# Designs tried in a protein design run: peptides against a protein of PDB entry 5EFW. Part 12

Target 1, 141 residues: chain A of PDB entry 5EFW
Amino acid sequence: TTLERIEKNFVITDPRLPDNPIIFASDSFLQLTEYSREEILGRNARFLQGPETDRATVRKIRDAIDNQTEVTVQLINYTKSGKKFWNLFHLQPMRDQKGDVQYFIGVQLDGTEHVRDAAEREGVMLIKKTAENIDEAAKEL

## One batch from the design tools (peptide; aimed at target 1 F24 R95)

Design b1_p13_6 (made by RFdiffusion4)
Pose (drawn by RFdiffusion4):
Structure b1_p13_6 (pose): chain A 141 residues (1-141), chain P 13 residues (1-13)
Amino acid sequence: as target 1 above (141 residues)
Amino acid sequence: SKPLPKTPDFELP
């Protein structure tokens, strides 16, 4: 299917279920993070976080979800085995024609450090276009 | 847009 043909890291969550769980995770996301589908479907994506994760950054994500809007941030995430990576992360809601939120889309891009300038602009462009592709691929669900 | 539940806050390790 088209959703499965999207070659990027992403997860989709359902905010209408308690604690906003993951309902779909991309093949690339699972192999990057070393988790399986059985392990993480039904879980909130906060399991990616750990000791060196910036609390205020996590707070900006929480607030954006509460307000039902988009956010783009960078933060430290961990794989299942505990390896550290920087995550250039973009979040956006999928809405129906009346504006009601159906799901959240999250797109991840791995790095070894915080990026800025042109490197950040390129990464943001990639992850925002992917989120639009995901929204278009899942509009009937 | 219809309102959604608020996101739980929490402690980091």

Design b1_p13_6_s1 (made by RFdiffusion4, then SolubleMPNN; from b1_p13_6, 5 letters changed)
Fold by OpenDDE base, seed 4:
Structure b1_p13_6_s1 (fold): chain B 141 residues (1-141), chain A 13 residues (1-13)
Amino acid sequence: as target 1 above (141 residues)
Amino acid sequence: MKALAKEEDFELP
């Protein structure tokens, strides 16, 4: 599909299902996180969190889901092997023609360091643009 | 009828 050709780290979740599970994951996301597709489909993405994941940042993500808004944050995530990475994360709702939320798009930019200033701005522009490309590609489904 | 969004603590990555 056009969606499958997007060579970025992303997931699509379904907030209409219990616990807002991942319904799609990019191959790059699987590689980043060290999970198989079978291990993550039907699960909430919280399995990427761990001991050093800032709970206040996680609350911002939750609040954005609850309010059906976009959010951009940086947080510590963990691979399946327990390797930490900084995730510059962008979440936005995918809306239908009526304006109702159908899905959430989550885009991840991984890094070894917390990015700031110009580097953060560049990363944010990249992941937001990626989310828009995913939104357009997923409308064809 | 607005389905009450159940307070499911959704936490993404």
Scores: peptide ipSAE 0.100, ipTM 0.635, DockQ to the pose 0.250
OpenDDE base, seeds 1, 2, 3, 5: peptide ipSAE 0.063, 0.086, 0.080, 0.093; ipTM 0.657, 0.649, 0.677, 0.643; seeds 1, 3, 5 fail the geometry check

Design b1_p13_6_s2 (made by RFdiffusion4, then SolubleMPNN; from b1_p13_6, 4 letters changed)
Fold by OpenDDE base, seed 4:
Structure b1_p13_6_s2 (fold): chain B 141 residues (1-141), chain A 13 residues (1-13)
Amino acid sequence: as target 1 above (141 residues)
Amino acid sequence: MKPLAKEEDFELP
Protein backbone atom coordinates (compact mmCIF):
# COMPACT_ATOMS: atom_id res chain seq x y z
CA THR B 1 0.00 0.00 0.00
CA THR B 2 1.03 3.68 -0.21
CA LEU B 3 1.06 3.64 3.60
CA GLU B 4 3.58 0.78 3.68
CA ARG B 5 5.96 2.81 1.51
CA ILE B 6 6.38 5.54 4.14
CA GLU B 7 9.84 4.84 5.53
CA LYS B 8 9.30 6.58 8.88
CA ASN B 9 8.55 5.54 12.44
CA PHE B 10 4.80 5.66 12.87
CA VAL B 11 1.69 3.95 14.15
CA ILE B 12 -2.00 4.30 13.46
CA THR B 13 -4.42 3.73 16.34
CA ASP B 14 -8.17 3.21 16.46
CA PRO B 15 -9.87 5.28 19.20
CA ARG B 16 -13.19 3.59 18.39
CA LEU B 17 -11.79 0.35 19.81
CA PRO B 18 -11.26 -0.24 23.54
CA ASP B 19 -8.02 1.39 24.76
CA ASN B 20 -7.20 2.94 21.32
CA PRO B 21 -5.00 0.06 20.11
CA ILE B 22 -2.35 0.17 17.43
CA ILE B 23 -3.88 -1.09 14.18
CA PHE B 24 -0.89 -0.32 11.96
CA ALA B 25 2.84 -0.06 12.65
CA SER B 26 5.54 0.83 10.14
CA ASP B 27 8.50 -1.48 9.62
CA SER B 28 10.78 1.29 10.88
CA PHE B 29 8.76 1.57 14.09
CA LEU B 30 9.12 -2.17 14.66
CA GLN B 31 12.87 -1.89 14.13
CA LEU B 32 13.15 1.11 16.46
CA THR B 33 11.15 -0.47 19.26
CA GLU B 34 12.50 -4.03 18.78
CA TYR B 35 9.00 -5.56 18.73
CA SER B 36 7.38 -7.77 16.14
CA ARG B 37 4.20 -6.65 14.43
CA GLU B 38 2.34 -9.46 16.19
CA GLU B 39 3.51 -8.18 19.61
CA ILE B 40 2.25 -4.64 18.88
CA LEU B 41 -0.99 -4.89 16.92
CA GLY B 42 -4.05 -4.60 19.12
CA ARG B 43 -2.12 -3.01 22.03
CA ASN B 44 -2.08 0.53 23.34
CA ALA B 45 1.29 2.17 22.68
CA ARG B 46 1.90 2.81 26.43
CA PHE B 47 4.18 -0.24 26.49
CA LEU B 48 6.93 2.11 25.22
CA GLN B 49 6.86 3.99 28.53
CA GLY B 50 9.04 3.25 31.52
CA PRO B 51 10.53 4.57 34.76
CA GLU B 52 12.00 7.78 33.33
CA THR B 53 9.01 8.62 31.13
CA ASP B 54 7.67 11.96 32.34
CA ARG B 55 4.10 11.55 33.57
CA ALA B 56 3.19 15.17 32.91
CA THR B 57 4.20 14.68 29.26
CA VAL B 58 2.13 11.49 29.07
CA ARG B 59 -0.83 13.46 30.45
CA LYS B 60 -0.43 15.97 27.60
CA ILE B 61 -0.74 13.08 25.13
CA ARG B 62 -3.82 11.79 26.96
CA ASP B 63 -5.42 15.22 27.01
CA ALA B 64 -4.83 15.58 23.27
CA ILE B 65 -6.50 12.23 22.60
CA ASP B 66 -9.45 13.04 24.86
CA ASN B 67 -9.83 16.45 23.23
CA GLN B 68 -9.21 15.03 19.72
CA THR B 69 -6.36 17.50 19.10
CA GLU B 70 -2.79 17.29 17.91
CA VAL B 71 0.19 17.37 20.26
CA THR B 72 3.96 17.39 19.91
CA VAL B 73 6.13 16.38 22.87
CA GLN B 74 9.46 14.81 23.74
CA LEU B 75 9.50 11.86 26.11
CA ILE B 76 11.65 8.93 27.14
CA ASN B 77 10.59 5.67 25.56
CA TYR B 78 12.01 2.19 25.91
CA THR B 79 12.72 -0.55 23.41
CA LYS B 80 11.79 -4.16 24.09
CA SER B 81 15.33 -4.70 25.39
CA GLY B 82 14.93 -1.75 27.79
CA LYS B 83 17.08 0.73 25.86
CA LYS B 84 16.04 4.34 26.45
CA PHE B 85 15.58 6.79 23.63
CA TRP B 86 14.23 10.31 23.35
CA ASN B 87 11.07 10.26 21.33
CA LEU B 88 10.13 13.48 19.59
CA PHE B 89 6.52 12.43 19.25
CA HIS B 90 3.74 13.95 17.20
CA LEU B 91 0.14 12.82 17.42
CA GLN B 92 -2.78 14.05 15.35
CA PRO B 93 -6.31 12.85 14.65
CA MET B 94 -7.20 11.50 11.24
CA ARG B 95 -10.69 12.69 10.38
CA ASP B 96 -13.24 11.43 7.91
CA GLN B 97 -15.13 13.54 5.37
CA LYS B 98 -17.64 14.46 8.10
CA GLY B 99 -14.87 15.67 10.42
CA ASP B 100 -15.24 12.73 12.81
CA VAL B 101 -12.07 11.18 14.23
CA GLN B 102 -11.39 7.81 12.65
CA TYR B 103 -7.82 7.19 13.77
CA PHE B 104 -4.84 8.75 15.47
CA ILE B 105 -1.51 9.04 13.70
CA GLY B 106 1.56 8.82 15.91
CA VAL B 107 4.97 9.71 14.46
CA GLN B 108 8.23 9.11 16.31
CA LEU B 109 11.59 10.73 15.74
CA ASP B 110 14.10 8.81 17.81
CA GLY B 111 17.22 10.32 19.31
CA THR B 112 19.88 9.80 21.91
CA GLU B 113 19.35 13.29 23.32
CA HIS B 114 16.57 15.70 24.07
CA VAL B 115 16.56 18.06 21.09
CA ARG B 116 16.15 21.81 21.53
CA ASP B 117 16.01 25.06 19.61
CA ALA B 118 16.69 24.73 15.88
CA ALA B 119 17.11 20.95 16.00
CA GLU B 120 13.76 20.58 17.76
CA ARG B 121 12.05 22.86 15.24
CA GLU B 122 13.52 20.85 12.37
CA GLY B 123 12.43 17.57 13.94
CA VAL B 124 8.93 18.92 14.56
CA MET B 125 8.62 20.04 10.94
CA LEU B 126 9.74 16.60 9.79
CA ILE B 127 7.36 14.58 11.96
CA LYS B 128 4.41 16.88 11.18
CA LYS B 129 5.08 16.55 7.45
CA THR B 130 5.29 12.79 7.91
CA ALA B 131 1.95 12.77 9.72
CA GLU B 132 0.33 14.64 6.83
CA ASN B 133 1.75 12.11 4.37
CA ILE B 134 0.36 9.29 6.51
CA ASP B 135 -3.04 11.01 6.69
CA GLU B 136 -3.18 11.14 2.89
CA ALA B 137 -2.02 7.53 2.51
CA ALA B 138 -4.38 6.25 5.22
CA LYS B 139 -7.49 7.51 3.36
CA GLU B 140 -7.44 4.09 1.72
CA LEU B 141 -8.00 2.36 5.10
CA MET A 1 -11.22 -12.74 23.33
CA LYS A 2 -9.26 -9.49 23.39
CA PRO A 3 -9.23 -8.31 27.00
CA LEU A 4 -11.80 -5.60 27.59
CA ALA A 5 -9.50 -2.64 27.80
CA LYS A 6 -10.79 -0.79 30.83
CA GLU A 7 -11.13 3.00 30.54
CA GLU A 8 -7.78 3.18 32.33
CA ASP A 9 -5.19 5.88 31.63
CA PHE A 10 -5.03 6.12 27.87
CA GLU A 11 -1.36 6.51 27.05
CA LEU A 12 0.21 6.67 23.61
CA PRO A 13 3.96 6.26 23.19
Scores: peptide ipSAE 0.103, ipTM 0.661, DockQ to the pose 0.144
OpenDDE base, seeds 1, 2, 3, 5: peptide ipSAE 0.077, 0.095, 0.084, 0.099; ipTM 0.696, 0.646, 0.697, 0.651; seed 3 fails the geometry check

Design b1_p13_6_s3 (made by RFdiffusion4, then SolubleMPNN; from b1_p13_6 with S1M P5A P8A)
Fold by OpenDDE base, seed 2:
Structure b1_p13_6_s3 (fold): chain B 141 residues (1-141), chain A 13 residues (1-13)
Amino acid sequence: as target 1 above (141 residues)
Amino acid sequence: MKPLAKTADFELP
């Protein structure tokens, strides 16, 4: 599919299902997180959180979901093996022709450090552009 | 008292 050709770290979730589970994960996301597709599908993405994940940042993500809005944050996530990485994360709703939220698109840019200034701006532009490409490709779902 | 249904944390990563 056009969606499968997007070589970026992303997931699609279904907020109409209990606990907003992941319904699609990119191959790059599976590689980043060290999970299989079978381990990821049907689960809420909170399994990426751990001891050093900032709870106030997680609340911003939850508030964006509850309000059906986009958000961009940086937070500590963990791989299956427990390795920490900085996640420059962008979330946006995917809407139908009526304007109703069908899915959420989550895009991850991984790094060893918290990115700032020009590097953050570049990363934000990249993940937002990726989310728009996913939104267009996901209309086939 | 009925336990307050935990609002399923729709939390992405």
Scores: peptide ipSAE 0.131, ipTM 0.631, DockQ to the pose 0.133
OpenDDE base, seeds 1, 3, 4, 5: peptide ipSAE 0.059, 0.117, 0.117, 0.129; ipTM 0.654, 0.664, 0.650, 0.639; seeds 1, 5 fail the geometry check

Design b1_p13_6_s4 (made by RFdiffusion4, then SolubleMPNN; from b1_p13_6, 4 letters changed)
Fold by OpenDDE base, seed 2:
Structure b1_p13_6_s4 (fold): chain B 141 residues (1-141), chain A 13 residues (1-13)
Amino acid sequence: as target 1 above (141 residues)
Amino acid sequence: MKALAKTADFELP
């Protein structure tokens, strides 16, 4: 599909299902996180969190979901093997023709360090553009 | 006592 051709780290979740599970994950996301598709489909993405994941940042993500808004944050995530990475994360709602939220799009830009200033701005532009491409590709489904 | 539905932890990564 057009969605499968997007060579970026992303997931799609369904907030209409119990616990807002992942319903789609890109191959790049699976590679980044070291999970199989079968291990993550039907699960909430919180399995990427760990001891050093900032709970205040996680609350911002939760608040955005609850309010059906977009958010961009940086947080520590963990691979299946327990490796830490910095995740420049963007979340936005995918809406139907009526304006109702159908899905959430989550886009991840991984790094070894917390990015700031120009590098952060560039990363934010990239992940937002990716989320828009995913939104358009998912309308074809 | 109605079990308080645990607010689904909608937390993404």
Scores: peptide ipSAE 0.127, ipTM 0.622, DockQ to the pose 0.174
OpenDDE base, seeds 1, 3, 4, 5: peptide ipSAE 0.062, 0.058, 0.058, 0.068; ipTM 0.656, 0.662, 0.658, 0.654; seeds 1, 3, 4, 5 fail the geometry check

Design b1_p13_7 (made by RFdiffusion4)
Pose (drawn by RFdiffusion4):
Structure b1_p13_7 (pose): chain A 141 residues (1-141), chain P 13 residues (1-13)
Amino acid sequence: as target 1 above (141 residues)
Amino acid sequence: PKPLPKAPEPPVF
């Protein structure tokens, strides 16, 4: 299917279920994070976080979800085995024709450090185009 | 648009 042909890291969550769980995770995201589908479907994506994760940054994500809007941030995430990576992360809601939120889309891009300038602009462009591709691929669900 | 419940506070590590 088209959703499965999207070669990027991403997860989709359902805010209408308690605690906004993951309902779909990309093949690339699972192998990057070393988790399986059986392990993480039904879980909130906060399991990616740990000791060196910036709390105010996590707060900006919480607030954006509460307000039902988009956010782009960078933060430290961990794989299943505990390896550290920087995550250039973009979040956006999918809405129906009346504007009601159906799902959240999250797109991840791994790095070894915080990026800025042109490197950040390129990464943001990639993850925002991917989110639009995901929205278009899942509009009937 | 219809509102959604607020997200819980995140865990601390």

Design b1_p13_7_s1 (made by RFdiffusion4, then SolubleMPNN; from b1_p13_7, 5 letters changed)
Fold by OpenDDE base, seed 3:
Structure b1_p13_7_s1 (fold): chain B 141 residues (1-141), chain A 13 residues (1-13)
Amino acid sequence: as target 1 above (141 residues)
Amino acid sequence: AKSLPKEAEPPVY
């Protein structure tokens, strides 16, 4: 599918299902996080969080979901093996033709450090553009 | 994996 051809780190979640589970994960996301698709599908993405994940930042993500808005943050996430990475994360709702939220798109840009200034701006532009591409491709879901 | 448990207002991502 067109969605499967997007070679970026992303997931699609379904807020209409209990606990907003992941319903699609890109191959790159699986590689980044060290999980199999079977281990991820049907689960809420909270499994990426760990001891050093900032709770206030997580609350911003939760608020965006609850308010059906987009958000861009950086937070510590963890791979299956417990390795930390800085996740420049963008989340946005995907809406149907009526304007109702159908899915959430989550895009991850991973790094070994918190990015700032020009590097952050470039990363934000990239993940937002990626999210828009996913939005278009996901219409076939 | 070091996931967080589901709570009343569970964090996501």
Scores: peptide ipSAE 0.183, ipTM 0.667, DockQ to the pose 0.148
OpenDDE base, seeds 1, 2, 4, 5: peptide ipSAE 0.174, 0.165, 0.175, 0.181; ipTM 0.656, 0.654, 0.646, 0.625

Design b1_p13_7_s2 (made by RFdiffusion4, then SolubleMPNN; from b1_p13_7, 8 letters changed)
Fold by OpenDDE base, seed 4:
Structure b1_p13_7_s2 (fold): chain B 141 residues (1-141), chain A 13 residues (1-13)
Amino acid sequence: as target 1 above (141 residues)
Amino acid sequence: AAALPAEAEPPEY
């Protein structure tokens, strides 16, 4: 599909299902996180969190989901093997023609270190643009 | 395929 051709780290979640589970994961996301597709689908993305994940940042994500808004944050995530990475994360709702939320798009820019200043701004622009591309591609879902 | 979890906690990432 057009969606499958997007070579970025992303997931699509379904907030209309219990616990907003992942319903689509890109190949790059699977590679980043070291999970298989079967291990990911049907689960809430919270399995990426761990001991050093900032709970206040997680609350911002939760609030954005509850309020059906976009959010951009950086947080520590963990791979299946327990490796930490900084995730510059962008989440936005995907809406239908009536304006109702159908899905959420989550885009991840991974890094060894927390990005700041110009690098952060560049990363934010990249992941937001990626989310828009996913939104357009996912209209076929 | 993984089963959908029960709604026990708020949605997060």
Scores: peptide ipSAE 0.132, ipTM 0.672, DockQ to the pose 0.136
OpenDDE base, seeds 1, 2, 3, 5: peptide ipSAE 0.119, 0.078, 0.126, 0.081; ipTM 0.681, 0.677, 0.661, 0.649; seed 2 fails the geometry check

Design b1_p13_7_s3 (made by RFdiffusion4, then SolubleMPNN; from b1_p13_7, 6 letters changed)
Fold by OpenDDE base, seed 1:
Structure b1_p13_7_s3 (fold): chain B 141 residues (1-141), chain A 13 residues (1-13)
Amino acid sequence: as target 1 above (141 residues)
Amino acid sequence: AKSLPKEAEPPEY
């Protein structure tokens, strides 16, 4: 499918199901996080958090979900093997023709360091553009 | 359900 051909780190979640589970994960996301698709689907993405994940940053994500808005943050996430990475993360709602939220799109840009200044701005532009491409492709869901 | 309890950890990433 068009969605499956997007070679970026992303997930799609369904807020209409209990605990907003992941319903789609890209191959790149699986490679990044070191999980299989079977380990990911049907779970809330909270399993990416760990000891050094900033709870205040996570609350910003939660607030965006509750308010049905977009958010962009940087936070520490963990792979299955316990490796830390800096996640430049963008989340936005996917809306139907009526304007109701159907899904959330989460896009991840991974790095070994917290990105700042021009590098951060470039990363933000990239992940936002990626989210728009996913939104267009995901209309088939 | 394969997800962790909502009360145990915040949602999403």
Scores: peptide ipSAE 0.294, ipTM 0.723, DockQ to the pose 0.158
OpenDDE base, seeds 2, 3, 4, 5: peptide ipSAE 0.169, 0.274, 0.270, 0.262; ipTM 0.648, 0.727, 0.719, 0.684; seed 5 fails the geometry check

Design b1_p13_7_s4 (made by RFdiffusion4, then SolubleMPNN; from b1_p13_7 with P1A A7E P8A)
Fold by OpenDDE base, seed 5:
Structure b1_p13_7_s4 (fold): chain B 141 residues (1-141), chain A 13 residues (1-13)
Amino acid sequence: as target 1 above (141 residues)
Amino acid sequence: AKPLPKEAEPPVF
């Protein structure tokens, strides 16, 4: 599918299902996080969090989901093996023709450190553009 | 089985 050809770290979640589970994960996301597809599908993405994940940042993501809005943050996530990475994360709702939320799109840009200034701005532009591409591709779902 | 970092919060990433 067109969606499968997007070579970026992303997931699609279904807020109409209990606990907003991941219903699609890109191959790159699986590689980044070190999980199999079977380990991820049907689960909420909170399993990426760990001891150093900032709770206030997590709350921003939660609030965006609850309010059905987009958000962009950086947070510590963990791979299956426990490796930390800085996740420049963008989330946005995917809406139907009526304006109702069908899915959430989550895009991850991984890094070894927290990015600032020009690098952050560039990353934000990239992940937002990626989310728009996913939104368009996922209309086939 | 390894316990998952479950949040008492609503669905999040």
Scores: peptide ipSAE 0.161, ipTM 0.670, DockQ to the pose 0.137
OpenDDE base, seeds 1, 2, 3, 4: peptide ipSAE 0.121, 0.145, 0.155, 0.149; ipTM 0.615, 0.675, 0.673, 0.668; seed 1 fails the geometry check

Design b1_p13_8 (made by RFdiffusion4)
Pose (drawn by RFdiffusion4):
Structure b1_p13_8 (pose): chain A 141 residues (1-141), chain P 13 residues (1-13)
Amino acid sequence: as target 1 above (141 residues)
Amino acid sequence: RWHEDRALAEKNL
């Protein structure tokens, strides 16, 4: 299917279920994070966080979800085995024609450090276009 | 895949 043919890291969550769980995770996301589908479907994506994760950054994500809007940030995430990576992360809601939120889309891009300038602009462009591709691929669900 | 993944997620919950 088209959703499966999207070669990027992403997860989709359902905010209408308690605690906003993951209902779909990309093949690339699972292998990057070393988790399986059986391990993480039904879980909130906060399991990616740990000791060196910036709390105010996580706060910005929490607030953006509460307000039902988009957000782009960078933060430290961990794989299943505990390896550290920087995550250039973009979040956006999918809405129906009346504007009601159906799901959240999250797209991840791994790095070894915080990026800025042109490197950040390129990474943001990649993850925002991917989110639009995901929204278009999942509009009937 | 969407329906499989969603069904697995609902089962896990």

Design b1_p13_8_s1 (made by RFdiffusion4, then SolubleMPNN; from b1_p13_8, 8 letters changed)
Fold by OpenDDE base, seed 4:
Structure b1_p13_8_s1 (fold): chain B 141 residues (1-141), chain A 13 residues (1-13)
Amino acid sequence: as target 1 above (141 residues)
Amino acid sequence: SFEESYKLALENL
C-alpha cells in the first residue's frame, strides 16, 4: 500500500486486539529488522528485544501504552539475524474522531547508532514529526 | 480475528 511505501521506519499496532499486535509495517522497517511482513504482522513488537535490551526502558514503553500516552526512548533491539542496533523510538496513540485510541504509531530513527545531545534532539524531532505525518496520512486514507 | 481487523484497517487507512 501507499502507507507501507513511506520511506520511514514505522509500525502501526492495534491495542484493541490481544497483545497489541503490529497491523502495519513499512518496507523500511522490514529492511531494518530483516523480517518479512508475514513474519511480523499479528505479533507484538517485543520480538525485537533481546539480552541487552534495557528492561526499565521497555517498562516505559509499556506504561505509555497502558496510559495511552506518547513516549520517546532509545533501546537495544535485534534484527532477525541477531544483529544489535540502537533504536531511537517514538510511540504515540492514533485517536479516532471521538478521541478514543484506535492505534499506536511507532517510529524508529533511520540510523542504528546510539545518538546523543544535539543529534538525539534532532532525531527525536524527526521521528515525532514523522509520526504526526503518518497519523495525518492514515486518517486521510 | 486479526485477519478481519487487518483487512478492515487496510480499507480505512
Scores: peptide ipSAE 0.045, ipTM 0.694, DockQ to the pose 0.112
OpenDDE base, seeds 1, 2, 3, 5: peptide ipSAE 0.038, 0.031, 0.036, 0.041; ipTM 0.682, 0.676, 0.666, 0.683; seed 5 fails the geometry check

Design b1_p13_8_s2 (made by RFdiffusion4, then SolubleMPNN; from b1_p13_8, 6 letters changed)
Fold by OpenDDE base, seed 3:
Structure b1_p13_8_s2 (fold): chain B 141 residues (1-141), chain A 13 residues (1-13)
Amino acid sequence: as target 1 above (141 residues)
Amino acid sequence: SFEESRELALKNL
């Protein structure tokens, strides 16, 4: 499908299932995080968090999910091997024709550094555009 | 596929 061909780091989660688990992960996301698909699917994405992940930033993500809104943040995530990376993360709801949330789209732009200023703006534009592409592709499902 | 992925996720809950 068109969704499977999007070569970006992303997941789709299902808030209608217990603990809003990942139900789809891109190949790039698996490569980034060093997990297999079997290790990822059915799990809440919080396994990417670790000791240096800012809890206030995590709360912003939780609030966005609870309020069914979009959010863009930067936070430290960890690969399976324990490698830290800065995740410029964008989350947005995927809504049906009635306006009800069906899924959430999470897009990750990985980096070794916290990006700021122009670099951050560029990254935000990229991951937001990616999220829109995923949303459009998902309408074909 | 997306559907196969979702079904696998359900099995892994």
Scores: peptide ipSAE 0.749, ipTM 0.974, DockQ to the pose 0.902
OpenDDE base, seeds 1, 2, 4, 5: peptide ipSAE 0.747, 0.743, 0.744, 0.738; ipTM 0.973, 0.973, 0.973, 0.972

Design b1_p13_8_s3 (made by RFdiffusion4, then SolubleMPNN; from b1_p13_8, 7 letters changed)
Fold by OpenDDE base, seed 5:
Structure b1_p13_8_s3 (fold): chain B 141 residues (1-141), chain A 13 residues (1-13)
Amino acid sequence: as target 1 above (141 residues)
Amino acid sequence: SFEESYELALKNL
C-alpha cells in the first residue's frame, strides 16, 4: 500500500488482538530488519530482541503499551541474520474519534549506531514527527 | 481474527 511505501522504518500493531501483533510494516523496516512481510505480520515485535537487549528498556516499552502512552527509548535489536543494531525507537497510540486506542505506531531511526546528545535529540524529534505523519496518513485512508 | 483485523486495517490505513 501507499502507507507501506513511506520511506521510514515503522510498524503498526493491533493491541486489540492477542499479544499486540504487527499488522503493517514499511518496506524500509523490512529492509532494516531483513525480514519478509510474511515473516512478521501477525507477530509481536519482540522478535527483534536478543541477548544484549536491555530488559529494563523493554519493560519501559511494555509499560507504555499497558498504560496506553507514548515512549521513546534506545535499545539493541537484531536483524534476521543476527546482526546487532541500535534502535532509537518511538511508540505511540493511534486513537479513534472517541479517544480509544485502536493501534500503536512504532518508529525506528534509520541509523544503526547508538546516538547521543544532539544527534539523539534530532533523532527523537524526527521519529516523533514521523509517527505523527503516519498517524495522519493512516486516518486519511 | 488477525486476518479480519488486517483487512479492516487495509481499508482504514
Scores: peptide ipSAE 0.141, ipTM 0.782, DockQ to the pose 0.111
OpenDDE base, seeds 1, 2, 3, 4: peptide ipSAE 0.042, 0.057, 0.093, 0.074; ipTM 0.688, 0.701, 0.735, 0.715

Design b1_p13_8_s4 (made by RFdiffusion4, then SolubleMPNN; from b1_p13_8, 7 letters changed)
Fold by OpenDDE base, seed 3:
Structure b1_p13_8_s4 (fold): chain B 141 residues (1-141), chain A 13 residues (1-13)
Amino acid sequence: as target 1 above (141 residues)
Amino acid sequence: SFEESRKLALENL
């Protein structure tokens, strides 16, 4: 499908299932995080968090999910091997024709550094555009 | 596929 051909780091989660689990993960996401698909599917994405992940930033993500809104943040995530990376993360709801949330789209731009200023703006534009592409592709499902 | 992925996710809950 068109969704499977999007070569970006992303997941789709289902808030209608217990604990809003990942129901789809891109190949790039698996490569980034060093997990297999079997290890990821059915799990809440919080397994990417670790000791240096800012809890206030995590709360912003939680609030966005609870309020069914989009959010863009940067936070430290960890690979399976324990490697830290800065995740410029964008989350947005995927809504049906009635306006009800069906899924959430999470897009990750990985980096070794916290990006700022122009670099951050460029990254935000990229991951937001990616999220829109995923949303459009998902409408074909 | 997406459907197969979702099905596997359900099995892994």
Scores: peptide ipSAE 0.735, ipTM 0.971, DockQ to the pose 0.906
OpenDDE base, seeds 1, 2, 4, 5: peptide ipSAE 0.734, 0.727, 0.730, 0.724; ipTM 0.971, 0.970, 0.970, 0.970

## One batch from the design tools (peptide; aimed at target 1 E140)

Design b1_p14_1 (made by RFdiffusion4)
Pose (drawn by RFdiffusion4):
Structure b1_p14_1 (pose): chain A 141 residues (1-141), chain P 14 residues (1-14)
Amino acid sequence: as target 1 above (141 residues)
Amino acid sequence: PRPAAPLAPVFRPP
């Protein structure tokens, strides 16, 4: 299917279920994070977080979800085995024609450090185009 | 697309 042909890291969550769980995770996201589908479907994506994760950054994500809007941030995430990576993360809601939120889309891009300038602009362009592709691929669900 | 519905509660750790 088209959703499965999207070669990027992403997860989709359902805010209408308690605690906004993951309902779909890309093949690339699972292998990057070393988790399986059986392990993480039904879980909130906060399991990616840990000791060196910036609390105020996580706060900005919490607020954006509460307000039902987009956010782009960078933060430290961990794999299942505990390896550290920087995550250039973009979040956006999928809405129906009346504007009601159906799902959240999250797209991840791994790095070894915080990026800025041109490197950040390129990464943001990649993850925002992917989110639009995901929205278009899942509009009937 | 599903009909209008409020969002479910979310657990909030510190």

Design b1_p14_1_s1 (made by RFdiffusion4, then SolubleMPNN; from b1_p14_1 with P1F A4P F11S)
Fold by OpenDDE base, seed 2:
Structure b1_p14_1_s1 (fold): chain B 141 residues (1-141), chain A 14 residues (1-14)
Amino acid sequence: as target 1 above (141 residues)
Amino acid sequence: FRPPAPLAPVSRPP
């Protein structure tokens, strides 16, 4: 599908299901996180969190879900093997024609380093554009 | 858009 051809790290979640589980994951996301698709489908993405994940940043993500808004943050995540990485993460709602939230799109920047200043701005633009492409591709399915 | 059917939700605590 057009959605499956997007070669970026992303997931789609369903907030209408209990605990907003992942319902789609890109191949790149699976490679980044070291999980199989079967291991993560139906799970909330919080399994990527660990000891050094900033709880205030996690609260920002939760607040965005609850308020049905977009958010962009950087947080420590962990692979299946326990490797830490910096995740420049963008989340936005996918809305129907009526404007009701149907899904959330989560995009993770490539790379494992904390980015700042111009590099952060560039990364934010990239992941936001990716989220828009995912939104458009998903609506065509 | 028809996403794949998810498995039963399983989540790690925050």
Scores: peptide ipSAE 0.031, ipTM 0.667, DockQ to the pose 0.178
OpenDDE base, seeds 1, 3, 4, 5: peptide ipSAE 0.030, 0.035, 0.030, 0.035; ipTM 0.668, 0.644, 0.667, 0.639; seeds 3, 5 fail the geometry check

Design b1_p14_1_s2 (made by RFdiffusion4, then SolubleMPNN; from b1_p14_1 with P1F F11S)
Fold by OpenDDE base, seed 2:
Structure b1_p14_1_s2 (fold): chain B 141 residues (1-141), chain A 14 residues (1-14)
Amino acid sequence: as target 1 above (141 residues)
Amino acid sequence: FRPAAPLAPVSRPP
C-alpha cells in the first residue's frame, strides 16, 4: 500500500478502541524498537516507556490525545532489549470529512540522540511533513 | 471511553 511505502518510523493508533492500540507500525519502527509486528499490534505504545521517561512529557502526550490536538516532544524510550534512546516524537490526529478523529499518527525521528537548536527544528519539520504524508496515505485504511 | 495516549503513562492514575 502507499502507507507501507513510507520509509519512516511511525505508528497509527485507533482511539475508538479500548486503550488506543497500535493498528499499524512501519518496518523502520519495528527495527528501531526491536519488536515484531505481532508483539505490538493491538497494544498501547506505553511499553516504550521506562524508568527515565519523563512523566511530565508523557502527560503532554496524554493531554494532546484527550484534547484531540497535535504535540511534538522529546522523551526517553526503551527498546525491547532495554536500550535507551531519545525519541523526537510528533503526534497528530487524523480526521474524517466530518472532522471527527479516526486515528492518531505518531512519528519518531530516525536519530536516537537528543537533538537541539537547528537540528531540532529540522527534525520537527521532517517528522511533521512525514505525518502529513501518512495522513494522506492512511485515508485508504 | 477515554482515549489513551500512544505513549501513555506506564500506569494510569486512579
Scores: peptide ipSAE 0.029, ipTM 0.659, DockQ to the pose 0.111
OpenDDE base, seeds 1, 3, 4, 5: peptide ipSAE 0.028, 0.034, 0.026, 0.034; ipTM 0.640, 0.667, 0.643, 0.679; seeds 3, 5 fail the geometry check

Design b1_p14_1_s3 (made by RFdiffusion4, then SolubleMPNN; from b1_p14_1 with P1F A4S F11A)
Fold by OpenDDE base, seed 2:
Structure b1_p14_1_s3 (fold): chain B 141 residues (1-141), chain A 14 residues (1-14)
Amino acid sequence: as target 1 above (141 residues)
Amino acid sequence: FRPSAPLAPVARPP
């Protein structure tokens, strides 16, 4: 599908199901996180969090979901093997023609360090553009 | 659910 051809780190979640589980994960996301598709489908994405994941940043993500808004943050995430990475993360709602939230799109840009200034701005532009491409591709399904 | 149908509801594993 057009969605499957997007070679970026992303997931789609369903907020209409209990605990907003992942219903789609890109191949790149699976490679980044070291999980199989079977291991993560139907789970909330919080399994990427660990000891050094900032709880205030996680609350910003939760608030955005609860308020049905977009958010962009950087946070420590962990692979299945326990490797830390900086995740420049963007989340936005996917809405139907009525304007009701159907899904959330989560896009991840991985890095070895927290990005700042021009690098952060570039990363934000990239992940937002990716989220829009996912939104359009998902509407074609 | 099939990965080829990404917008299909997925049951949460126990």
Scores: peptide ipSAE 0.033, ipTM 0.659, DockQ to the pose 0.081
OpenDDE base, seeds 1, 3, 4, 5: peptide ipSAE 0.033, 0.031, 0.028, 0.034; ipTM 0.658, 0.646, 0.645, 0.669; seed 5 fails the geometry check

